Peptides against a protein of PDB entry 4GXB. Designs and how they scored, part 151

Target 1, 277 residues: chain A of PDB entry 4GXB
Amino acid sequence: VPTEEVSLEVLLSNGQKVLVNVLTSDQTEDVLEAVAAKLDLPDDLIGYFSLFLVREKEDGAFSFVRKLQEFELPYVSVTSLRSQEYKIVLRKSYWDSAYDDDVMENRVGLNLLYAQTVSDIERGWILVTKEQHRQLKSLQEKVSKKEFLRLAQTLRHYGYLRFDACVADFPEKDCPVVVSAGNSELSLQLRLPGQQLREGSFRVTRMRCWRVTSSVPLPSGSTSSPGRGRGEVRLELAFEYLMSKDRLQWVTITSPQAIMMSICLQSMVDELMVKKS

## One batch from the design tools (peptide; made by RFdiffusion4, then SolubleMPNN)

Design b2_p23_6_s1 (from b2_p23_6, 8 letters changed)
Fold by OpenDDE base, seed 2:
Structure b2_p23_6_s1 (fold): chain B 277 residues (1-277), chain A 23 residues (1-23)
Amino acid sequence: as target 1 above (277 residues)
Amino acid sequence: LGSETVFTRDENGNLLPPVVTFY
């Protein structure tokens, strides 16, 4: 692609548009810096955020496709998909809420975290009770961003990334699940027929390895579900989990977001290693 | 046509370079 100056749209978690002038040849960090500059985010806080490729759903929710890698050209990455549903989103890229303290010290950082958290609550990524929701709304009405975040930090799945409904082979084959990544775990929420909501928590510390498989199903004459077009790539995330002492079990998640899930696992592991050092 | 990328943690919990297999 020829190097040209272009206007690139980057979205915040709340859908706010940030337009930046960049080169088509600018890498992810260059674009991130441009976004930071546009927002007046200090350079020392840039590292707390990342750019993500997402698919905007009809309801305006974001389906995270992947984190943009350092070597990528965000303009090319998003435009090459030739679909307006794909967007670049700025989001915090750490898991430990302790890092919020660093980000919250800056007005812009605070605003970004606040906007993200509000959005995550609105999207149901953060799980809230009715009472908690009332409290959050009260704080939101008062525009008490710090207090809002402090309360939010105590909520279930704060800081998690929620994925679209998918299928897992746990606890049973072909179980519909909602996967969320955060707090050094994958949370698999499922509701089996006639049963209460169940959650399987898979701590990354108990994952020895995982794999992402990409496959193009051969047109085997078997009943392809009518909605899967011929030739759709099937993505799976499988991880080997220590269920008990000396008992390893593979759990497989079939999801178009398997790559993103794997990226989350990598990121969570990396963060844990930084904390141990 | 497919690929498999395997991520493995070492004894210290660090991620090893992923292994990609194409098939």
Scores: peptide ipSAE 0.615, ipTM 0.954, DockQ to the pose 0.807
Fold by OpenDDE base, seed 1:
Structure b2_p23_6_s1 (fold): chain B 277 residues (1-277), chain A 23 residues (1-23)
Amino acid sequence: as target 1 above (277 residues)
Amino acid sequence: LGSETVFTRDENGNLLPPVVTFY
């Protein structure tokens, strides 16, 4: 693509649009800096956020495809897909809520975290009771952003990224699950026939190895998952998990978001290593 | 047609460079 000045739309988690003028040759960090400048986010807080490629669903929810890498050209990455459903989203990129304290000290940072958290609650990514929801709404009405976030930080799956419903082979083959990543874990929520909602917690500290597999099913092969057309790419995330002492078990998740799940695992591991050092 | 990318942690928990296989 020739180097040209273009207007690029970047969305916040709540769907707010940020328009930035960038070059088609600008890399991810350049675009991120442009977005930060547009929002008046200080330079020292830029590192707490990342740009993500997402697919906007019919209901307006975002299906995260992947994090944009440093070498990528966001304009090219999104436009090359030739579909208006693909968007670039700004979101916080750390997992430990302790880092919220750094971001919240700035008005713009506070606003970004607040908007993201409100959106995550509205989308059901953060799990709330009726009473908690009432309390959150009261704080929202008062526009008490700091208090809102402090309460939100105590909620189940605060800071998690929720994925679209998919399939896993745990606890049994072909189980429909909802996967969420956060707090150094993958949470697998499932409901087996006639059973209550169950959650499996898989801590990244007990994952020694994982793999992402991409495959194209053959038309003649019985391996075509129901509902997939001819030539559709199948993605799987498999991780080797220490279930108990000296007992390793592979868990496989079949999902179009397998790459994003792997990115989350990498990111969570990296953050843990930084804290360990 | 397919690919596999394998991520492995070392004894200290650090990520090793991923290994990509095509087939």
Scores: peptide ipSAE 0.612, ipTM 0.953, DockQ to the pose 0.809
Fold by OpenDDE base, seed 4:
Structure b2_p23_6_s1 (fold): chain B 277 residues (1-277), chain A 23 residues (1-23)
Amino acid sequence: as target 1 above (277 residues)
Amino acid sequence: LGSETVFTRDENGNLLPPVVTFY
C-alpha cells in the first residue's frame, strides 16, 4: 500500500470514535501514540492500553478478533478485511486491577477505564447483581468515576474479556459454552440440558501448554453444519490442564476467537511472570 | 490444510517461543 496520510477511526470500548491522522505505513505503536495524543493520555500510560481488531456485531457489541501486533499496520489490517464491521478498538491491556491505580491517577486514564467498565457492564461482561447495578447506576448518575471503578473492581469478572458463545469438549463433547478470560483464568460458563448454569475455572497457572489450530474442513458431502459457510476456517484452542495431582487433561474450545483466547492466555502468563520477578 | 501453534511454558512458568507447524 502506498504511504499516504489517512484519517483512521479508533473506537473506545463504549463506541466513542477517535479520529487520528496517521500514515498508512504507521505501525501499531505509532497509531496508539496518535490516539493517546488525541485523547491527551500521557506517554507513561500508553503502555497500559492496546489496539484490538474487533468485529462490530449488529447490536453494537464487539467481538474481539485479536490484538494488533507491533509489526502490524493498523490501517492495512482493518481495511484489508473489506468490511465495515471490522473496527480498531482501544482497550486496557493488563489484567491485574492493581494497575488501575496507576491509570486512574490521570484524568484521561480514569475516563478510559470508566468508559470501558461502563461498557463491559452494559454488555454483560462484568456480572452484577440487581443491587450492585443500582449502586453502579447511582454512581454513574453522580459521575463519580473513581467510586464507580472501585465498586466495579469488586464485581465478578471485572477486567475479563467475554467471548462469543462457542463449543468446548469439556465437560462433555460439543458442549455450548461462554468463555471469558481474566484474573489469570479462562472461565467456561455452560448450561447443560436440565442443569443449572455452571462455571469451570481454568487457571493459567495450571496450563503448561496450549495450542491454536487452524484448519480448513474438507468439503465433506453430507453434514455441512448449516451455519459454517463452505470453506470457513475452523479455529480451536486446546490447552493441557492439570486437573489434579499428576492428572493432565486436554480441553479443546472450538471458536473463531481461538486466536484471541490464546492472546489472552499469553498476556495473562506474561503479566504473572512480571509479578513474580 | 492447516496450522498449529503450540505455546509452552518453561519450568519457571515463562512462555517459550511458540512453535508453528503447517500442514
Scores: peptide ipSAE 0.614, ipTM 0.954, DockQ to the pose 0.808
Fold by OpenDDE base, seed 5:
Structure b2_p23_6_s1 (fold): chain B 277 residues (1-277), chain A 23 residues (1-23)
Amino acid sequence: as target 1 above (277 residues)
Amino acid sequence: LGSETVFTRDENGNLLPPVVTFY
């Protein structure tokens, strides 16, 4: 793509649009800096955020595809897909809520975290009780952003990414599950027939290895995934998990978001290693 | 047609470079 000045739309988690003028040749960091400048986010806080490629669903929710890498050209990455459903989203890119303290010290950072958290609650990514919801709404009405975030930080799945419903082979083969990534774990929520909601927690500290598999099903093959047309790429995330002492078991998740799940695993491991050092 | 990318942690828990296999 020739180097040209273009207007690029970057969305916040709540769908707010940030328009930036960039070059088609600008890399991810260049675009991120442009977005930060547009928002008046200080340079020292830029590193707490990343750009993500997402698919906007019919209801306006975002299905995360992947994090944009440093070498990528965001304009090219999004436009090459030739579909208006793909968007670039700005989101915080750390897992430990302790880093919120750094971001919240700045008004713009605070606003970004607040908007993201409100959106995550509204989308059901953060799980709330009725009482908690009431408290959150009260704080929202008062526009008490810091207090709102402090309460939100205590909530179940705060800081998690929630994925679209998919299929896993745990605890049973072809089990419908909802996967969420956060707090150094993959949470698999499932409901077996006639049973209550169950959650499987898989801590990344107990994952020695994982793999992402991309395959094209044979035209004659029955795609086990409802609604996938013939010839669609099948993605799987499999991880080897220490279930108990000296007992390793593979768990496989079949999902179009397998790449994003793997990116989350990588990111969570990296953050843990930083803390360990 | 397919590919597999394998991520492995070392003895210290650090991620090794991923291994990509095409098939």
Scores: peptide ipSAE 0.615, ipTM 0.954, DockQ to the pose 0.814

Design b2_p23_6_s2 (from b2_p23_6, 6 letters changed)
Fold by OpenDDE base, seed 3:
Structure b2_p23_6_s2 (fold): chain B 277 residues (1-277), chain A 23 residues (1-23)
Amino acid sequence: as target 1 above (277 residues)
Amino acid sequence: LGSETVFTRDENGNLLPPEVRHF
């Protein structure tokens, strides 16, 4: 693509638009710095955030496609898809809530975490009781952002990324599940009668290895999931998990977000390595 | 036609370079 000046739209988690003027040749970090400058986010806090490619759903929810890598050109990455559904989103890029303390010390950082957390609650990514929801709403009405975040940090799946409903071979073959990534784990949730949840927790520390598989089903294969056309790429994430002492078992997730799930696994492992150093 | 990318950790928990297989 020829190098030219362009206007790029970057969304916050709450759908707020940030317009930045960049070059088509600007890499992910250059665009991230431009967004930070536009928001008045200090340079020392830029590393706590990343740019993500997402697909906006009809309800305004975001389906995360992947994290933009350092070598990518964000303008090209989003525009090459030739669909207005694809957006670039700024989101926090760490898993440990302890890093919130560093970010919350700055007014802009606090606002970004607050907006993200409100959005995650509204989208049902963070699980809340009726009483917790009442408390959060009261704090939101008072615009008590720090107190809101401190309460939110105690909630189930705070800081998790929630994926679209998909299929896994856990706990049973072809089981509909909702996957979430956070706190150095993959959570596989099955909805039971009475709104109860059965959860499988898979800690990344007990994963020996994982793989992403892309395949095109053969025309003769009866594995046409209802609603997938013949010839659509099937993506799977599989991981080998230490279930007990000396017992490894493969778990396989079939999802169009398998790549994003793998990126989350890598990112969680990387953060754990940094903490050990 | 397909591809498989395998991510493996070493004995120290560090990620090894991914292995890509085509089939």
Scores: peptide ipSAE 0.141, ipTM 0.735, DockQ to the pose 0.787
Fold by OpenDDE base, seed 1:
Structure b2_p23_6_s2 (fold): chain B 277 residues (1-277), chain A 23 residues (1-23)
Amino acid sequence: as target 1 above (277 residues)
Amino acid sequence: LGSETVFTRDENGNLLPPEVRHF
């Protein structure tokens, strides 16, 4: 792509648009800095955020595809897909809520965390009771962003990334699940008969290894579920988990977001290693 | 046709360089 000045749209978690003037040759960090400058986010807080490639769904929800890497050209990465459904999103890029304290000291950082948290609650990524929802709503009406975040930090799945509904082989084969990543774990939520929810928690510290597999179904296989078009790539994330002392078991998730799940696992492991140092 | 990327942790919990396999 020739080097040209372009206007690039970057979305916040709530769908707010940030327009930045960048070069088509600008790397991820250059674009992130441009977004930070546009928002008046201090340079020392840039590292707490990342750019993500997402697909916007019909309901306006974001399906996370991947984190943009340092060597990528965000303009090229999004435009090469030739679909208006693909967007670039700014989101916080850490798992431990303790880092919220650093970001919340700045007005812009506080606003970004607040907007993200409101959106995550509205999307059902953060799980709230009726009473908690009432308390959160009261704090929103008062525009008490700090108190709102302090309450939100105590909620189930605060700081988690929620994935699209997919399939796992745990606890049984072909189980429909909703996967969420956060707090150094993968949470697999299964809907049981009678509106019961079963959650499987898989701590990254108990994962020995994981793999992402990409496969193209053979045309001769009768097991083409009627809804998958001929030639659709199947992605799977599998991890080897220490279920009990000396008992390893593979768990496999079939999802178009398997790559993003793997990125989350790596990121959670990396953050844990930094904390041990 | 497929690919597999394997991420492995060592005994100390450190992530090893990923292995990529094509099949």
Scores: peptide ipSAE 0.149, ipTM 0.742, DockQ to the pose 0.791
Fold by OpenDDE base, seed 4:
Structure b2_p23_6_s2 (fold): chain B 277 residues (1-277), chain A 23 residues (1-23)
Amino acid sequence: as target 1 above (277 residues)
Amino acid sequence: LGSETVFTRDENGNLLPPEVRHF
């Protein structure tokens, strides 16, 4: 791609558009810095955020595809897909809510966390009771961003990334699940009959290993999944989990977001390693 | 009214009693 000045759209979690003038050759960090500058985010807070490639759904929800890597060219990464559904999103890139304290000290950081958290609640990524929702709405109406965040930090799946509905082999084969990543775990939520939700928590500290597998189904006639066109790549995330003392079990998640899930796992492990150092 | 049952393991890998939340 020739090096040219372009206007790049970067979205906040709430869908707010940030237009930045960048070079087509600018790497992820360069674009991130441009976005930070446009938002008046201090340089010392840039590291708390990352750029993500997402697919915008018809309902405006984001399906996270992957984190943009440092060597990537965000303009190329998004435009090469030749679909307007693909967007670049700015989001916080840490898991421990303790880091919110650093970010919240700055007005812009506070606003970013607030906007993200509001969006995550609205999208149902953060699980709230009716009473909690009432409290959050009251704080939102008052525009009490700090108090809103402090309450939100206590909520289930605060700071989690929620994935699209997919399939796992746990607790049973071909089990429809919703996976969320956060707080050093993968949460697998199963909807049971009667509006019961069963959740399996898989702590990354108990994962011996994980892998992403890409497979192309052989054109054998009996592909039972009606909607997947012939030749679609099947992605799976598998992890070996310490279920009990001396008992390891593989869990496999079949999802187009398996790559993103693996990125989350690695990111959570990396953050835990930083805290131990 | 939905119910949520959470299966959590402690740091030692013990299954904590499932937490049931009602919505």
Scores: peptide ipSAE 0.026, ipTM 0.540, DockQ to the pose 0.025
Fold by OpenDDE base, seed 5:
Structure b2_p23_6_s2 (fold): chain B 277 residues (1-277), chain A 23 residues (1-23)
Amino acid sequence: as target 1 above (277 residues)
Amino acid sequence: LGSETVFTRDENGNLLPPEVRHF
């Protein structure tokens, strides 16, 4: 692609638009720096954020596709998909809430974390009780961003990414589940009759390995679930989990977001390795 | 037709280079 100056739209978690002028040849870091400059985010805080490719749903929610890699050209990565549903989103890229302390010392960093957290609560990514919701609303009305974040940090699934409803073979075959990644785990939530939730927690420290499989179903297989077009790529994430001493079990998740789930696993492992060093 | 990428942790918890298979 010839090098040209273009306007690129980057979204915050709340859907706020940040327009940056970049070159079509600018890599992910260059675009991230341009976004940071536009927001007046200090250079020392840029590393706490990343650019993600997402698909915008009809309700305005984001389905995370993948993290943009350092060598990628964000303009090319988003435009090559030839669909306006695909967007670039800025989000925090660490898992440990301890790093929030570094980010929230700056006004812009605080605003980014606040906007993300509000959005995550509104989308139901962070689980709240009625009382907690009341407290959060009171803090939001007061615009007490620091206190809001401190309360939010105590909530279930704070800092998690929630994926679209998918299918797993755990606890049973073809089980509808909602997967979330955070706090060095995958959470698999099954909704039971009577509004009960059954949750499987899978700590990354107990995963021996994982794999992503991409497959095209053969046209002859009549088991096309009614919503998948005859030619759609099936993605699966499978991980081998240490259930007990010397007992490994495979768990398989069938999801269009299997790649993103794998990226989350790797990212959580990498962060744990940095903390051990 | 498909591909498989396998991520494996060593005994120390480090990620090994991913293995990619095509089928």
Scores: peptide ipSAE 0.152, ipTM 0.745, DockQ to the pose 0.801

Design b2_p23_6_s3 (from b2_p23_6, 7 letters changed)
Fold by OpenDDE base, seed 3:
Structure b2_p23_6_s3 (fold): chain B 277 residues (1-277), chain A 23 residues (1-23)
Amino acid sequence: as target 1 above (277 residues)
Amino acid sequence: LGSETVFTRDEEGRLLPPEVTFY
């Protein structure tokens, strides 16, 4: 692609549009810096955020596809998909809520975290009781962003990324699940027939390895899942989990977001290593 | 046609370079 100046739209978690003038040849960090400059986010806070490729659903919800890598050209990455459903989103890129303290010290950082948190609650990524919801609304009405975030930090799945409904082989084959990544875990929410909602917590510290598999199904097999067009790539995330002492078990998740799940695992492991150093 | 990328942690919990296999 010839190098030229273009206007690129980057969305916040709440769908707010940030328009930046960048070069088509600008890499991910260059675009991130441009977004930060547009928002008046200090340079020392840029590292707490990342750009993500997402698919916007009809209801305005975001399905996270992947994190944009350093070598990528965000303009090319999004435009090459030739669909208006694909967007670039700015989101915080750390897991430990302790880092919120650093970001919240700045007005712009505070606003970004607030907007993200409000959106995550509205989308049901953060789980709230009726009473908690009332408290959050009261704080929102008072425009008390810091207090809002402090309350939100105590909520179930705060800081988690929620994925689209998918399938796992745990605890049973072809089990419908909702996966969320956060707090150094993958949370698998499932409902078996006749049972209450259950949550399986898989801590990354107990994952020795994982794999991402990409495959193209052969046309011959009769199990045409009616909704997937012929030739769609099947993605799977499998992880080896220490269930008990000296008992390893593979868990496999079949999801179009398997790459994003793996990126989350990598990011959570990296953050844990930074904390240990 | 497919690929497999394997991520492995070392004894200290650090990620090793991923291993990619194409098939």
Scores: peptide ipSAE 0.645, ipTM 0.959, DockQ to the pose 0.810
Fold by OpenDDE base, seed 4:
Structure b2_p23_6_s3 (fold): chain B 277 residues (1-277), chain A 23 residues (1-23)
Amino acid sequence: as target 1 above (277 residues)
Amino acid sequence: LGSETVFTRDEEGRLLPPEVTFY
């Protein structure tokens, strides 16, 4: 791609558009810096955020595809997909809510966390009770961003990424699940027929290894899955989990977001290692 | 046609470089 100056749209979690003038050859960090500058986010806080490739759904929700890597050219990465549904989103890129304290000290950082958190609640990524929702709305009406965040930090799945409904082989084969990543775990929420909502927590500390598999199904004559076009790539995330003492079990998640799930696992492991150091 | 990327943690819990296999 020839190097040209372009206007690139980067979205915040709430859908707010940030337009930045960048070069088509600018790498992820360059674009991130441009976004930070546009927002007046200080340089020392840039590292708390990342750019993500997402698919915007019809309802305006974001399906996270992957984190943009350092070597990528965000303009090329998004435009090469030739679909307007793909967007670049700025989001915090750490898991431990303790890092919120650093970010919240700055007005812009606070605003970013606030906007993200509001969006995550609105999208149902953060789980709230009716009473908690009332409290949050009250704080939102008062525009008490710090207090809002402090309350939000106590909520279930605060800081988690929620994925689209997918399929896992746990606890049973072909089990519909909703996966969320956060707090050094994958949370698998499922509702089996006639059963209550169940959650399986898979701590990354008990994952020795995982794999991402990409496969193109052979055109088997029986198109058993209505809607999967011929040649659709199947992605799976499988992880080996220590269920009990000396009991390892593979869990496989079939999801178009398997790559993103793996990125989350990597990121959570990396963060845990930083804390140990 | 497919690929497999395997992530493994070392004894300290650090991620080793991923192993990629194409098939």
Scores: peptide ipSAE 0.645, ipTM 0.959, DockQ to the pose 0.810
Fold by OpenDDE base, seed 1:
Structure b2_p23_6_s3 (fold): chain B 277 residues (1-277), chain A 23 residues (1-23)
Amino acid sequence: as target 1 above (277 residues)
Amino acid sequence: LGSETVFTRDEEGRLLPPEVTFY
C-alpha cells in the first residue's frame, strides 16, 4: 500500500469514535500514540492500553478477533478485511486491577477506565447483582468515577474479556459454553440441560501448554450443518490442564475467537512473570 | 490444510517460543 495520510477511526469500548490522522505505513505503536495524543492521555500511560481488531455485531457489541501486534499496520489490517464490520478498539491491556491505581491518577485514564467499565457492565461482561447494579447506577448519577471503579473492582469478572458463545468438550462433548478471560484464568460458564449454571475455572498457572489449531473442514457429504458455508476455517484452542496431582487433561474449545483466547493466555502469563520478577 | 501453534511454559512458568506446524 502506498504511504498516504489517512483518517483512521479508533473506537473506545463504549463505541465513542476517535479520529486520528495517520500514515498508512504507521505501525501499531504510532497509531496508539496518535490516539493517546488525541485523547490527551500522557505518554507514561500509553503502555496500559492496546489496540484490538474487533468485529462489530448487529447489536453493536464487539467480538474481539485479536490484539494488533507491534509490527502491524492498523490501517492495512482493518481495511484489508474489506468489511465495515471490522473496527479498531482501544482497551486496557493489563489484568491486575492494581494497575488501575496508576491509570486512575490521570483524568483521561480515569475516564477511559470508567467508560470501559460502564460498557462491560452494560454488556454483561461484569456480573452484577440487583443491589450492586443499584449502587453502580447511584454512583454513575453522581458522576463519582473513582467510587464507581472501586465498587466495580470488587465485582465478579471485573477486568475480564467475555467471548462469544462457543463449544467445548468439557465437561461433556459439544457442550455450549461462554468463555471469559481474566484474573489469570479462563472461566467457562455452561448450562447443561436441566441443570443450574455451572462455572469451570481454569487457572493459567495450571496450564503447562496450549495449542491453537486452524483447519478447513473437508466437505463431508452428509452433515451439511446448514449455517457453516463450505469454506469456513475452524479454530480450536486446546490446553493441557492439571486437574489434580499428576492428572493432566486436555480441554478443547471450538471458537472463531481461539486466537484471541490464546493471546489472552499469553498476556496473562507475561503479566504473572513480571510480578514475580 | 491446517496449522497448529503450540505454546509451552518452562519450569519457571515462562513462555517458550511458539512452535508452528503446517499440514
Scores: peptide ipSAE 0.642, ipTM 0.959, DockQ to the pose 0.803
Fold by OpenDDE base, seed 5:
Structure b2_p23_6_s3 (fold): chain B 277 residues (1-277), chain A 23 residues (1-23)
Amino acid sequence: as target 1 above (277 residues)
Amino acid sequence: LGSETVFTRDEEGRLLPPEVTFY
């Protein structure tokens, strides 16, 4: 692509649009810096955020596709998909809520975390009780952003990414599940027929390896799930998990977001290693 | 046609470079 000046739209978690003038040749960090400058986010806080490629759903929710890598050209990455449903989103890119303290010290950082957290609650990514919801709404009405975040930090799945409903082979084959990634784990929520909601927690510290598999199903006549065109790529994430002492078991998740799930695993492992150093 | 990318942690828990296989 020839180097040209373009207007690029970057969304915040709440759908707020940030328009930046960049070059088509600008890499991810260049675009991130431009977004930060537009928002008046200090340079020392830029590292707490990343750009993500997402697919916007009809309801305005975001399905995370992947994190944009450093060498990528965000303009090219999003436009090459030739679909308006794909967007670039700015989101915090750390997992430990302790890092919120650094970000919250700045007004812009505070606003970004607040907007993200409100959105995550509204989308059901953060799980809240009725009472907690009431408290959060009260704080929101008072525009007490710091107190709102402090309460939110105590909530179940704070800081998690929630994925679209998918299928796993755990605890049973072809089990419908909702996967969430955060706090150094994958959470698999499932409801089997006639059963209560169950959650499987898979800590990344107990994952020694994982794999992402991409395959093109042969047009086998039988299981036409109606919505997937015959030529769609099937993605799977499989991880080897230490269930008990000396007992490893593979768990496989079939999801179009398998790549993003793997990126989350990588990121969580990397952050854990930084903390140990 | 398919691909597999394998991520492995070392003894210290660090990620090794991923291994990619194409089928």
Scores: peptide ipSAE 0.644, ipTM 0.959, DockQ to the pose 0.812

